# Peptides against a protein of PDB entry 5H65: the designs that were tried, part 212

Target 1, 294 residues: chain A of PDB entry 5H65
Amino acid sequence: QYLERTPLCAILKQKAPQQYRIRAKLRSYKPRRLFQSVKLHCPKCHLLQEVPHEGDLDIIFQDGATKTPDVKLQNTSLYDSKIWTTKNQKGRKVAVHFVKNNGILPLSNECLLLIEGGTLSEICKLSNKFNSVIPVRSGHEDLELLDLSAPFLIQGTIHHYGCKQCSSLRSIQNLNSLVDKTSWIPSSVAEALGIVPLQYVFVMTFTLDDGTGVLEAYLMDSDKFFQIPASEVLMDDDLQKSVDMIMDMFCPPGIKIDAYPWLECFIKSYNVTNGTDNQICYQIFDTTVAEDVI

## One batch from the design tools (peptide; made by RFdiffusion4, then SolubleMPNN)

Design b2_p26_4_s3 (from b2_p26_4, 10 letters changed)
Fold by OpenDDE base, seed 2:
Structure b2_p26_4_s3 (fold): chain B 294 residues (1-294), chain A 26 residues (1-26)
Amino acid sequence: as target 1 above (294 residues)
Amino acid sequence: SSMEQQRLKELEIAAAQGVLDEELAP
């Protein structure tokens, strides 16, 4: 759809909801720190959550490691199991379950591991050698996902999280419903286990100024705005630097706004009720800035 | 073949063992 460019002063006088094309300068933005802008978003309930810190994950996995793997749940048609007993850790037991494809164990780069009693460090190192890792625990009748506060799937350096509110967890044997047990597509794994996957998103508030008016616009974007996936940025220093460079370009420190470049973007207005007050808010959508910068 | 499957299993177990041994090494 073609939208004519509308000045901010005109937009500020109009009722919501509407869509606009604008040309404005980025006067300021928040949060200033990139790591603070990356959140987890549920596409169903729309709850925003913080990405868990390593310290939080350590606690979860430590608690999980206090439980002994159930021998009755080892070596099923779905997976082959191996148990390790630690030394000098009160005999902590670590169970690794190697998921098979049609009864055949695939190559490591195609193999999903289910890990019981593992530490974050162990899980991360295993995820570098195998396709994917799911932290699990022994349930009454089957292995179960350990905790939705931790990743339900780790692939390389990417941690996949699920929504606690919207998910209805199913036992690990439901992975049998997957015809292909080599690719381990996160959405397929989530569906099999009854998980609503959370989406990594950049969450920022932009203060936009085109000389006719000033408007605050909300940015919630996964990979379009920067052409950088929010899911990867926290684990990649180069991607972090790229985002910082883009933001510094549009909002350079130490110079006056008159020297700022113009930002072209789409915004939509919407109504929000805050107590007894109705207000109009604005959100950036369908906008890519990286193509103009790179 | 059964032999190939067993070999692959042993290799993957060894890979996991290597990671765990490294993590648990004093």
Scores: peptide ipSAE 0.246, ipTM 0.827, DockQ to the pose 0.011
Fold by OpenDDE base, seed 3:
Structure b2_p26_4_s3 (fold): chain B 294 residues (1-294), chain A 26 residues (1-26)
Amino acid sequence: as target 1 above (294 residues)
Amino acid sequence: SSMEQQRLKELEIAAAQGVLDEELAP
């Protein structure tokens, strides 16, 4: 439904929950650094998590590499396997399993690799040559996902993560349920493996000022607000620059707020109880930042 | 064809090998 524009002073006096259309200036925002604003969000349990850092992933993959691939799990109907032994790393074994589509190995750009014992660097480089990579480990009877603390699927530069709380992992052979083993849609892979995929989101707090009042609004958005996917921004310098430019446009450094452009957005109010304290909070929703300055 | 599949497999294995060799050879 159509919402009339409401001044912040009026909003601040009203009970929650309500939805509003506002026009305000972005006085300030937090966090200031983009990489701190990108989080992982579970759509089921609503837990917010930090995106793992490279160092965190290195540790996970190093730990995984200490385990020897099980020979019994190699070369199944689902995948063809090849093992490499390192020369200078105490004989670390790396197993790469090439997933087949109905018994036929697809082209590299359509091929999913299951990697056992690989380093982050190796995995990332492989993901640039093949469609997708899943880090795995040898289970008792089948390959299993290595660790939900690491990506369950890597496509190019995109790391797909799953929720540890909500996921009930199934063995890798459950990928057999996928009729099409060439496209490797992340949601389909997740479903097959019992994974609840996490969503990349921008998480920011905006301090909005329309001259009648000041209001803090929470932004949690995946791709609408900036028209830039949160899932891609950390791995793309150009996208990062774009977001920074947008934020600088609305909140330019070194100038007075009177010169700031107006931001039009939708906000919703909601009640939050923290102990005995009842507070009304605000969240930005269904808003796209336009390039045109009003 | 089986020959084509085998060739493809060999090429993909070689591609993976190249990545691994690069990482393993300082």
Scores: peptide ipSAE 0.248, ipTM 0.828, DockQ to the pose 0.011; fails the geometry check
Fold by OpenDDE base, seed 1:
Structure b2_p26_4_s3 (fold): chain B 294 residues (1-294), chain A 26 residues (1-26)
Amino acid sequence: as target 1 above (294 residues)
Amino acid sequence: SSMEQQRLKELEIAAAQGVLDEELAP
């Protein structure tokens, strides 16, 4: 996409909607904490929600662990089941269902586990040893996803979430529709289970200043701006460091703005109506900064 | 083949058991 560079002072005088190419300095940004900038976004209903914290997940899995796995739902054509009973936790039962591919158990690195009654710690450790883990519960006639407030799929350190509003959950046996039961593509799993997967996004507000004017621009981006996936950043210290370095580069602490580097980006203006007030807002789009920094 | 499948199952169960045992250890 090609646009002529427009000074902010000119942009601020124009009606929306329009697209612009700008060159400005990042005077400031919010939120300052990276974890506060990562949200979950539904591609259908466009709802933004917070990424659940460990404490939130602990509660969900703790509640799930109070339920007893239904023996009638164990050992189907889809999965082989094993039950463990805890010794010092009032006999908490943990059921692990090993999903088979055409009746054959795959290797651990290709195997999906369905887990009942597992703690967050157990689930996370299992997800590092096996391909994927789905927290489930015993339904009336089949295993079901435990809770959409928790990940529907955990692969390594990546937690995949679904939209509560847009999803229409189906029972676990619908995984039978997947021809490939070894790769466990999140979107395929989601589709089989009636889940609309949420997308991790960076959500930030940039205050941009080019010396002619100042405007705030909204950033909602999954992986383009930083060339770092929002889905991975929360669980990877190196990626977090990289994002911090990028932001520090453009907005260095303790330095006057005159010494800040120039940021080139695309912004689009749009109208927002709040009651009787009409406001023009700006959003960053189709911009990558990492190519020049990383 | 059947024996191999059984062995694989045992290995995976053992892997899961190992994780759970560690988590349940006092």
Scores: peptide ipSAE 0.252, ipTM 0.828, DockQ to the pose 0.011; fails the geometry check
Fold by OpenDDE base, seed 5:
Structure b2_p26_4_s3 (fold): chain B 294 residues (1-294), chain A 26 residues (1-26)
Amino acid sequence: as target 1 above (294 residues)
Amino acid sequence: SSMEQQRLKELEIAAAQGVLDEELAP
């Protein structure tokens, strides 16, 4: 769609909802720290959640490690099982289940591991050697996902999370429904296990100023605005640096706003009711930042 | 072949063992 540029002063006088194309300077933004801007978003219930910290995951996996793998659930048609007993950790048992493809164990780079009793460190290291890792526990009749507060799937450095509100977990044997047990597409795994995947998003508030007016615009974006995936930024220092550089470009520290570059973007207005109060809010949409300084 | 499958299994088990051993090492 084509939209003519509208000055902020005009936008501020108009009723919502409407869409606008604007050219403004980024006076300020929040949060200032990148790690605070990365959230998990449910596409169904639209709940925003914090990305779990390593410390949070450590606790979850530590708790899982206190439970003994059920011998009856080992070595099924779906997976081959191996059990290790730790020497110096009170005999902690770690079960690794190697998922087979049509009864055949695939190569490591195509193999999904189901892990019982593993620590975060062990799981992360395994995920770098194998295609994917799912933290699991022994259920009554089958292996089950350990906890939706932890990743349901780890692929390399990518942690995939599910929505607790919208998910209805199914047992591990439901992975049998997947014809291809080598690629381990996160969405397919999630579907098989009854999980609604969460999406990594950048969540920020921009204060925009075009000299005619000032407004705050909300940004919730996965990979379009920065052309950097929110799902990868927390695990990649270079990507973090890139985002910081972009923000510094639009909002350079120690420089007056008159020298700031112009940001062109699309914003939409919408009504928000807070009790008896009605206010108009703005959200950035369909926008990719340009490196051009105009 | 069955032999090839067994070999692959052993290799993957060894790979996992290596990770676990590293984590348990002082």
Scores: peptide ipSAE 0.246, ipTM 0.825, DockQ to the pose 0.011; fails the geometry check

Design b2_p26_4_s4 (from b2_p26_4, 11 letters changed)
Fold by OpenDDE base, seed 2:
Structure b2_p26_4_s4 (fold): chain B 294 residues (1-294), chain A 26 residues (1-26)
Amino acid sequence: as target 1 above (294 residues)
Amino acid sequence: EEEEQRKLKELETAAAQGVLDENLAP
């Protein structure tokens, strides 16, 4: 619906919930570092999580590598298995399962790999050559997802995560439900495995000032606000620079707010109960700023 | 022809398995 512009001073006097169109200057924002603003969000339970660091993943995969692949679970109708042994004295076993499409191995660029005992480095190398990689472990009767603290699906440089709270994991054989085993769509894989996918989101707090009042608004957006996917920004230096440029444009350092550009956006108010206190909060929605910059 | 395509896919996939050979032995 069309909304007329409302001054912040008027908004601050109104009850929630309501939607507004505003024109304001970005006085300040938090966090200042882009890396700190990228989070994982569950669309079902709405929990926010930090994106795991490389070190965190190393630990998870290292722990997984201590387990020996179960020979009984190798070479099913779904996948062909091959085992590698490290050249060191420990002789770590790594099992790679190549998922077949109707009993036939697909091309590497269409092939899904299931990996047991792989390190992060090995997994990353494989993800550069194959379509998708899923870290797995040997369960009692089937392969299972290794750990929801790690990606359930890796495609190129994109790590797909699932919600621990909302997911009810199913065994790997449930991938049989996918008719097309060459196009590994993350949502389809997640559905087959009982995973609720987490969404990469930019999470920021904007302090907005239009000269009539000051308002703090929450930004939680995946790809609309910057026209840059939050899922890709952490792995792409150029995208990071672009986001930084946008933020610097709206909130330039070293100059007075009077010289700041105007930001047009939509905000919605909502009630939050904190104990006995009712607080009105504001969130930015359906707003794109990049169209004016690029 | 279908068999040939299958073979080609398998060979291509198998060749890509060599990525693990740097630090791992089959």
Scores: peptide ipSAE 0.033, ipTM 0.687, DockQ to the pose 0.010
Fold by OpenDDE base, seed 3:
Structure b2_p26_4_s4 (fold): chain B 294 residues (1-294), chain A 26 residues (1-26)
Amino acid sequence: as target 1 above (294 residues)
Amino acid sequence: EEEEQRKLKELETAAAQGVLDENLAP
């Protein structure tokens, strides 16, 4: 529905919760570093998590590589398996399982790989040649997802993560429930494996000023605000530059706020209670930055 | 069909092996 524009001074006097349309200048924002603004959000429990760093993933995959693939779990109706052994890494064994569609191996661009004992580097290289990669480990009776602290699915440069709290993991054979074993839709894979997918989100705090008042607003957005997916930005230098350019346009360094462009957005107010203290907070919603607003 | 599947398997295996051969051996 249509909302009339409300000055910040009026908003600051009103009770929450309410929704507003505003026009304000972006005085400042936090965090200043883009990589710090990208988080993982659970749509169920609403937990915010940091995106794992390369070093974190290295540790997880190194730990996984200490386990030997179970021979009894190789070459099932679901997948064909091949084993490699390192020459100079204490004989580390790596198992790659090629998932079949109705007993037929698809081409590489449609093929899902399950990998045991692979390093981050190896997994990343494989993800560039095949449709998807799932890091797995040998369970007692079936392959299992390696660790929800690592991606449950890697497609190209996109890492898909799951919520540890909300997920009830099922074994790899549950991928049999998927009729189409060529497209590997992340949500379908997640559902089959009992995973609640985490969502990449931009998380920022904006200090907004329209000349009548100053308001701090929270931004949590996946792809609408910048028209750039948070899921892709960390792995794409051009997208990172684009976001940086947008932020620099709204909050240009070295000039006075009077010269800043106007930002039009929707905000909602809500109450937050910390002990006996009640605070009204604000969140940006349903907002896309447009070039004509600059 | 069987021959096609064999060729596909070989192709996929070779592709994976190309990634792993730098440090791994079958």
Scores: peptide ipSAE 0.082, ipTM 0.734, DockQ to the pose 0.010
Fold by OpenDDE base, seed 4:
Structure b2_p26_4_s4 (fold): chain B 294 residues (1-294), chain A 26 residues (1-26)
Amino acid sequence: as target 1 above (294 residues)
Amino acid sequence: EEEEQRKLKELETAAAQGVLDENLAP
């Protein structure tokens, strides 16, 4: 897309909605902490949610581990089951169900595991050895997803979450509808299980200044702006450092704004009504961070 | 085919065992 560059002072005088190309300095941004800027977004109800912390997940999985796997639900046409018991007096049982493809167990790198009673640590370790892991529980007639407060699918270090509001959960046997039981595409798994998948997004508010005016622009972006997936950043220290470096580059601490680099981006204006008050807001879109080079 | 399936099952089980054997027993 092509738009002529428009100064902020001109934009601030115009009615919404409109699209603009701008060149401005990032005076400030919020939130300052990267972990606070990564959210889960529902594409259906548009609710923004916090990414669960490890401590929250520990509690969920610990609670799940208090339930005994139902022996009647083990070893179906869809999966082969194996049970482990803890060596301690509590005797926690962990059930691992290996999902089969047309009755045949696939290779580990293609295999989906369904886990009952596993800890976060155990699940994470398994996710590094197998294609995917789904935390499950024994339902009345079938295995069911454990809890949408936890990931419905874990692939490597990626945690896939579903929307509690928009999802209508179906039992695990609905995975039979998937013709290919080796690739385990998250969207396909979600669809089979009645899950509306949440999307990782960077959510920030930028204060932009081009010397002619100042405006605040909202950023909600998954992977284009930083060229770093929001879905991976929380689990990768190097990616976190990269984002931090980018933000420090555009908004360096302890330096006057006159020395800041120029940020080129697209923004769109839109109207927001709050009671009797009409406000024009701005959102960054279709933008990859780039410093203007002279 | 049956033998191959058995081998695959053993390999997968072994992979899981490597994770779970620290605190768990079959």
Scores: peptide ipSAE 0.082, ipTM 0.734, DockQ to the pose 0.011
Fold by OpenDDE base, seed 1:
Structure b2_p26_4_s4 (fold): chain B 294 residues (1-294), chain A 26 residues (1-26)
Amino acid sequence: as target 1 above (294 residues)
Amino acid sequence: EEEEQRKLKELETAAAQGVLDENLAP
C-alpha cells in the first residue's frame, strides 16, 4: 500500500484512526533489554503473557517429578514406555514414552517423547537428542499434558506454549489423529491436544523524532520487523546480538541524534480510552528494518 | 529390508536413551 510520507507534526494534529508512512529517527526505545521485549501473544484472546523463565519451569517440573507414573498407562499402541529411577534423588521415577509411527519406533530425529517426572535439565537434554518432547503426567485414563504454564512441546531449543484461557486440553491419545507422526508440526500437535498455541512477539515502544515532532509508537511483531523470529531469539545468542546491533545502529549510544540514521516505517493511529481519558496511540505495522542493516 | 530398517531405527532411538542412563537407572 502506497502512502505519502507525512511529517510527525502533521500526524500529531490528526484524528485517529489513520495510517501513515513516516521517516523519523529513533530517539529512544524501551525496554532496553531484549529479553524484556519478548512476550507470548494469544491470537484468539489477544492476551500478552511473559515468557516463563527457567525458574518458573523448574518449579513446574519439580512438582511433576514428585508424581509417580501410572503403570496402567504405560506401553500403549501409541507409545512404548521405559521407566528410570533417579540416582541420589530418593528414587524418583521417570517415565519416558516413545511415540510410535504405525507401531514402529522412529529414529530419534523423528521421535516424539512424552516425559513424566523429568526435570528441566533432563527434558532439555532429551530435546537435543529427539525430535520433540512433551512434558506429561498420568491422568485418570490417559496421559495428559503436564501444565500449560510449561511448554506443551519442546523442539530443540524452541519452547512452544499454549494459551490457558483459550485451550481445552485433550488427552495424549488424541495424537493418534495425526497422520504424520514423524514431523511433529507444532500446530498439528496443538490442535490434536486442544491447545491454542501462543505466538512469540517483540513488544517495544519507540520514541520517534523527525525534527518536526516527537511521537511514541508501539511495536508488536513476531518476525517481520527484525526479520528474526521472536520464538528463537531468547535461545540464540547470535540472534540476540543481531537484534542488539540493529537497535544500536538506529539508536547508537553516546552519539547525538543528529547523526542517527533515518528509519522509514508505517504507523497507524488508534484511539484508547482509559477511564475518562481519551488518547491517540500509535503502532508500527508492516515494517521491516533488517534489509537495511543485514 | 523393512525389518532391518525397523531394527536400525530402534537401535538409534535406544542409543539416544543414553541421556537418561547417565543420570538414571532402570
Scores: peptide ipSAE 0.065, ipTM 0.707, DockQ to the pose 0.010

Design b2_p26_5_s1 (from b2_p26_5, 11 letters changed)
Fold by OpenDDE base, seed 3:
Structure b2_p26_5_s1 (fold): chain B 294 residues (1-294), chain A 26 residues (1-26)
Amino acid sequence: as target 1 above (294 residues)
Amino acid sequence: SAEELEQLEKIFKAFLKTEEEEKKLE
């Protein structure tokens, strides 16, 4: 929708909720480190979660690797199974289940692998060679997702996570409900397994100053603001550098604010109740940072 | 495809071997 530009001083006097178009300078922002600004957001319960660190994942997969694959769950109509015993690491067993499409194995670049007993390093390397990987464990009657604290699906360098609160996990055999077992769309996989997928989002607080007033605006955005997907940025150094460059452009270090470029964006006001106190907060929305600044 | 499965198995086996070797070096 069309909105006329409103000075911050006027906005600060108005009741919420309202939408505004503004032109302001980015005086400061937090957090300063990019990796701290990337979160996982549940579209249902709206909880924000930290993206698990490699160390966290290592622990999960190491724990999973201590479990022995159940022989009775191997080689079903859904998948063909192979098990390897490592020569070292006390004879760790690793099972890979190759999911079939209509009873036949798809092409390697379309194949979903279910991995049981793999380490993070192994799983990541496999995900770079195959289309899709799901870490699993042997359940009582079927393979099950290993842990929602870890990715439920890995495609290349993209880790897909699910919400622990909103998900009602179903066993791996529910993948049979997917007619096309070659594309492995994350949302479809999630639906089949009863997972509510989390969304990668940039979460930042901007202090905006247009010379008439100063306000803090909240940014929660997945891919529009920077034109860079939050889901990819943590695994791509070039994307990280790009985001850093953008932020440095709008908020250059060691330079006075008078020399900062102008940022045009949309903000919406909303009411937040904290006990008996009513506070008006602001959120950036429908905004894309342009390379050309005014 | 049995042949394709065999190929994938070989790839995976080779992968595991490499991983084990790398871990030994760590």
Scores: peptide ipSAE 0.030, ipTM 0.629, DockQ to the pose 0.010
Fold by OpenDDE base, seed 2:
Order: C-alpha cells, then structure tokens, then sequence
Structure b2_p26_5_s1 (fold): chain B 294 residues (1-294), chain A 26 residues (1-26)
C-alpha cells in the first residue's frame, strides 16, 4: 500500500503499468473552465459524455409535453394519479403520479413523483419541493421513462443520468421491487428500471513538474480529489468557487512556477496503443487535495 | 406560466394532505 516517492525523471524511463507516489508542482491544467471539466462517465462501457445543457433538456420535455397521458395507465397499485390541464389555448395536460409505499402515500419529503407532460421549469420546481421526480411517458402497457437523454431521476438540484448504450429499460411497475419506497436511492431506482447510471466526473489534464522532469497526468474523479462531488458542483456556486480556489492555489495565475506549492499525489502509468504506436500515459488516482484554502 | 405552476403545486399539496389525513384515520 505504501509507495516511496519517485522522481518524475525516473518514472519517465519506466515501462507501464506501474503505480507511483509523486511530489510535483502543477505547471498547468486543462480545461481552464470548471464547467468544461465536468462530464458523465459510464462505469460499464466507459464512455464519456457531456452533461446535457438546459436547452437540450427543455427540448426533450417540450416534446414530451405534446403527448397526452394515457388514462388507462392512471391509478395503479403503485401510484395515485392526478391530471392537471393548463389554462392556455392548447390545454396541455400534465399527469402526476404519486408513488405509494405499501399502498399508502408517503410524506411529501419522501414522495416520488412520476411526471408526465411537465416542462423543465415545472419539473425543477417540483423537485425542489418533493423528494424525487422521474419524468415519464405513457407506454403501451405501462408508464415508461421519458428519455435517457434526460435525467431518469431528479432530487432537488441533482440530475441523475443513465447510459443509453448499456441500459435496458424496464417499465415503471418494476419499482415495486423496491422494499423501501421512501428514500429513493438513485442506484436502487436505476437497478429497478434497468438503468446503468452515469457518474459525474471531473476530467482534467495536469502538467506536473518536479524539477527533474515533466509529465502529463489525466484526472478522472467523482468526489475524492476535491472532496467535492462532481454531481453537485454545476448547481452550487459555492462549490464552484471552492474548486476554483483550490486550482488557483496549486496553479496561481501571474506567479512563476518556482513559487507554486507542491502537490503530493498518486499516479498510475498505462499503455495506450494506436496500431503500431505505443504510448505510455499517466492517471492520477487515490488522491485528495486540501479543501481549505487560506 | 408561473401562476399555473403555482396552482398545480397547490393542488398536489392539497392532494397529499388529504391522503395523509386519511392515513392517520386508518
């Protein structure tokens, strides 16, 4: 478990794969903008995806809102349904299904809402008042998840996404398999619905320099490095500020590298092959930086 | 609209309260 510190010059001469403990200065990093570093990662197929923009979600939900809820799918043993008709000229119908726990509606702060026909704005507002929201649509035999391009679960300001490639969606009635229908753990919901949940990750490239050598290391981390969840950072200004402060601490603008603080971290080397071309790459792992910035 | 959403929320809140009250009576 314990690794001795190895200078970068020595690491650069060694074959992969290996693990190292290093002490180096962060010469530079990419991308410079925090929001550009937050991605969605599939733990199964390892595909990296962009976090959908508000505009993208708006389109998806607008399209969903044009569909009329199927009356035959309302008020099952799993949920009680209410229909709301807008007073606009189109008379848009919104169906809200309140998921029951053992046949009883839970408290509002423990309630899962299935929303059919809601706009992004409406869904977001509801998710702030209720425990959980799943955007759904009427399928042939049951309610179904609306679209994997949109969140399959919204809890407060957190959007949970699933992998389109790896997921095999099951109907909403599969939520019956959940023993606890109050907490609505994202992983449990995903499992019940056949969703492979995507993970929010910070994706960055660090240029590290310890005076003996320079190497680039890849960072893909969800919550360990900054001790800040990537899943929450996009929706929290204070968390964004904290990450920015940390990066500014290690790589202060307008200052020479000689004055930079030392970063201690673990890196692993690995081989990347493109045809006959073999390259050794490096990735940061099991590293936590200080969150308190003075 | 914002007004419509507020109305929707009121409806849903009222619905939940009613159900909770019924549960307490059972």
Amino acid sequence: as target 1 above (294 residues)
Amino acid sequence: SAEELEQLEKIFKAFLKTEEEEKKLE
Scores: peptide ipSAE 0.034, ipTM 0.632, DockQ to the pose 0.011
Fold by OpenDDE base, seed 1:
Structure b2_p26_5_s1 (fold): chain B 294 residues (1-294), chain A 26 residues (1-26)
Amino acid sequence: as target 1 above (294 residues)
Amino acid sequence: SAEELEQLEKIFKAFLKTEEEEKKLE
């Protein structure tokens, strides 16, 4: 898209809504910590949620591990099951269900495992080896998703979450509706299980200054702005370093703003009414900065 | 644990072997 560049002083005088192309310096940004800027966003109800911490997940999986797998739910047409008892002091019963594709077990890199009684550490290690893992529990008549507070699907190091508010969970046997039981596309899995998948997003507030004026712009982006997926950044040190480098480049600490590089981006204005207060806000959109860094 | 993961891997291999054998019989 093409828009003429508009100075911030002119933008600040105009009514919303409008779209602008700007050239400004990043005076400051919030939050400063990367992990605080990564959120989960529901595309349906638009609620922003925190990404669960490891401690939160540990509790959920520990609780799940206290439940004994139901023998009646093992070895269906959908999956083959194996049970073993851990050698640790807890002696947990762990059930692993291997989902079949047309009655055939896929290759390890294409298989989906359903896990009962696994710890976070075990599940993570398993997902690294076998790619796709769903934490489950024994329901009354079928296996069910363990908890939407935990990932409904783990693929490698990526944790896929669902919206508690918008999801209407269905039992595991609904995975039968999937034609392709090898790729395990998160959206397809979510649809089969009645889950509204959450999206990882970077959420930041930028203070922009072009010398004519200063305005705050809101950033909510999944993978375009940094050309780094928000879904992967928390689990990859190199990606974290890359984001930090980008932010340090545009907003270097201990240096005067006059020496900051120029940031070109698109912003849109919109009206926000809170009671008697009317405010014009700004949001960054359709902007990529990584190309200027690489 | 590493031991538990190894057990899971063994289970998976066992399943694959069984299916391969079944396919050969068909």
Scores: peptide ipSAE 0.032, ipTM 0.624, DockQ to the pose 0.010
Fold by OpenDDE base, seed 5:
Structure b2_p26_5_s1 (fold): chain B 294 residues (1-294), chain A 26 residues (1-26)
Amino acid sequence: as target 1 above (294 residues)
Amino acid sequence: SAEELEQLEKIFKAFLKTEEEEKKLE
């Protein structure tokens, strides 16, 4: 969309809600560390959640590994099952269920694995060798998703999470509803299992200054602002460096703001009530910084 | 262990190949 540029001093005097196009310098931003800016956002309830840390996942999978796979749930029309007993750790049992496509096992690069009793390390390694992995547990009559606090789907290094509040989980056999059991599109898997998928987002606060005024603008964006997907940045050092470079370009350390480049972006104002206090806040939208650099 | 997982992966790969071949013959 197109809007005429408005100086910050004028914006600061206007009531919300309104949309603006601005040209300002990025005086500062928070959080300063990239890993702190990546969150999970629910598109339905709009809650923000932290991306689980490795330690959090370890606990979940460790707990899951204490349960023995139910033999009665093995080898269905949907999947073929294999059980592996570890040599160590008192003979921990790990069940791997290979999901079939129309009764036929797909190639390893197209195969969905349902893993029961695996550790985080094992699951991650397997996800790098096979197309997709779903951590599961034995339910009463069917396999169930292990825990929404853990990924419901792992594809390579990408962890897909679901919203605990908005999801109504269905058993694994509901994957039968998927026509294509080779590609394993995350959204399709989520729908089949009754999961509302969470979206990786960059969450940051920018302090913008155009010389006429200063305002703080909130950024919540998945892949447009940096043209880098938030879903991949945590697992890719090069992408992290790219984001850091972009931020350093707009807000270089040790340099006066007068030398900062101009940032063109869209912001929208909105009203926020905090108790008895009414405040106007600002959010960045429909903005790509790469366009400003060109 | 890493060695155990590697062995497991080999087994799984072998399993997949075998099952795929068997299913193709059906």
Scores: peptide ipSAE 0.033, ipTM 0.623, DockQ to the pose 0.011

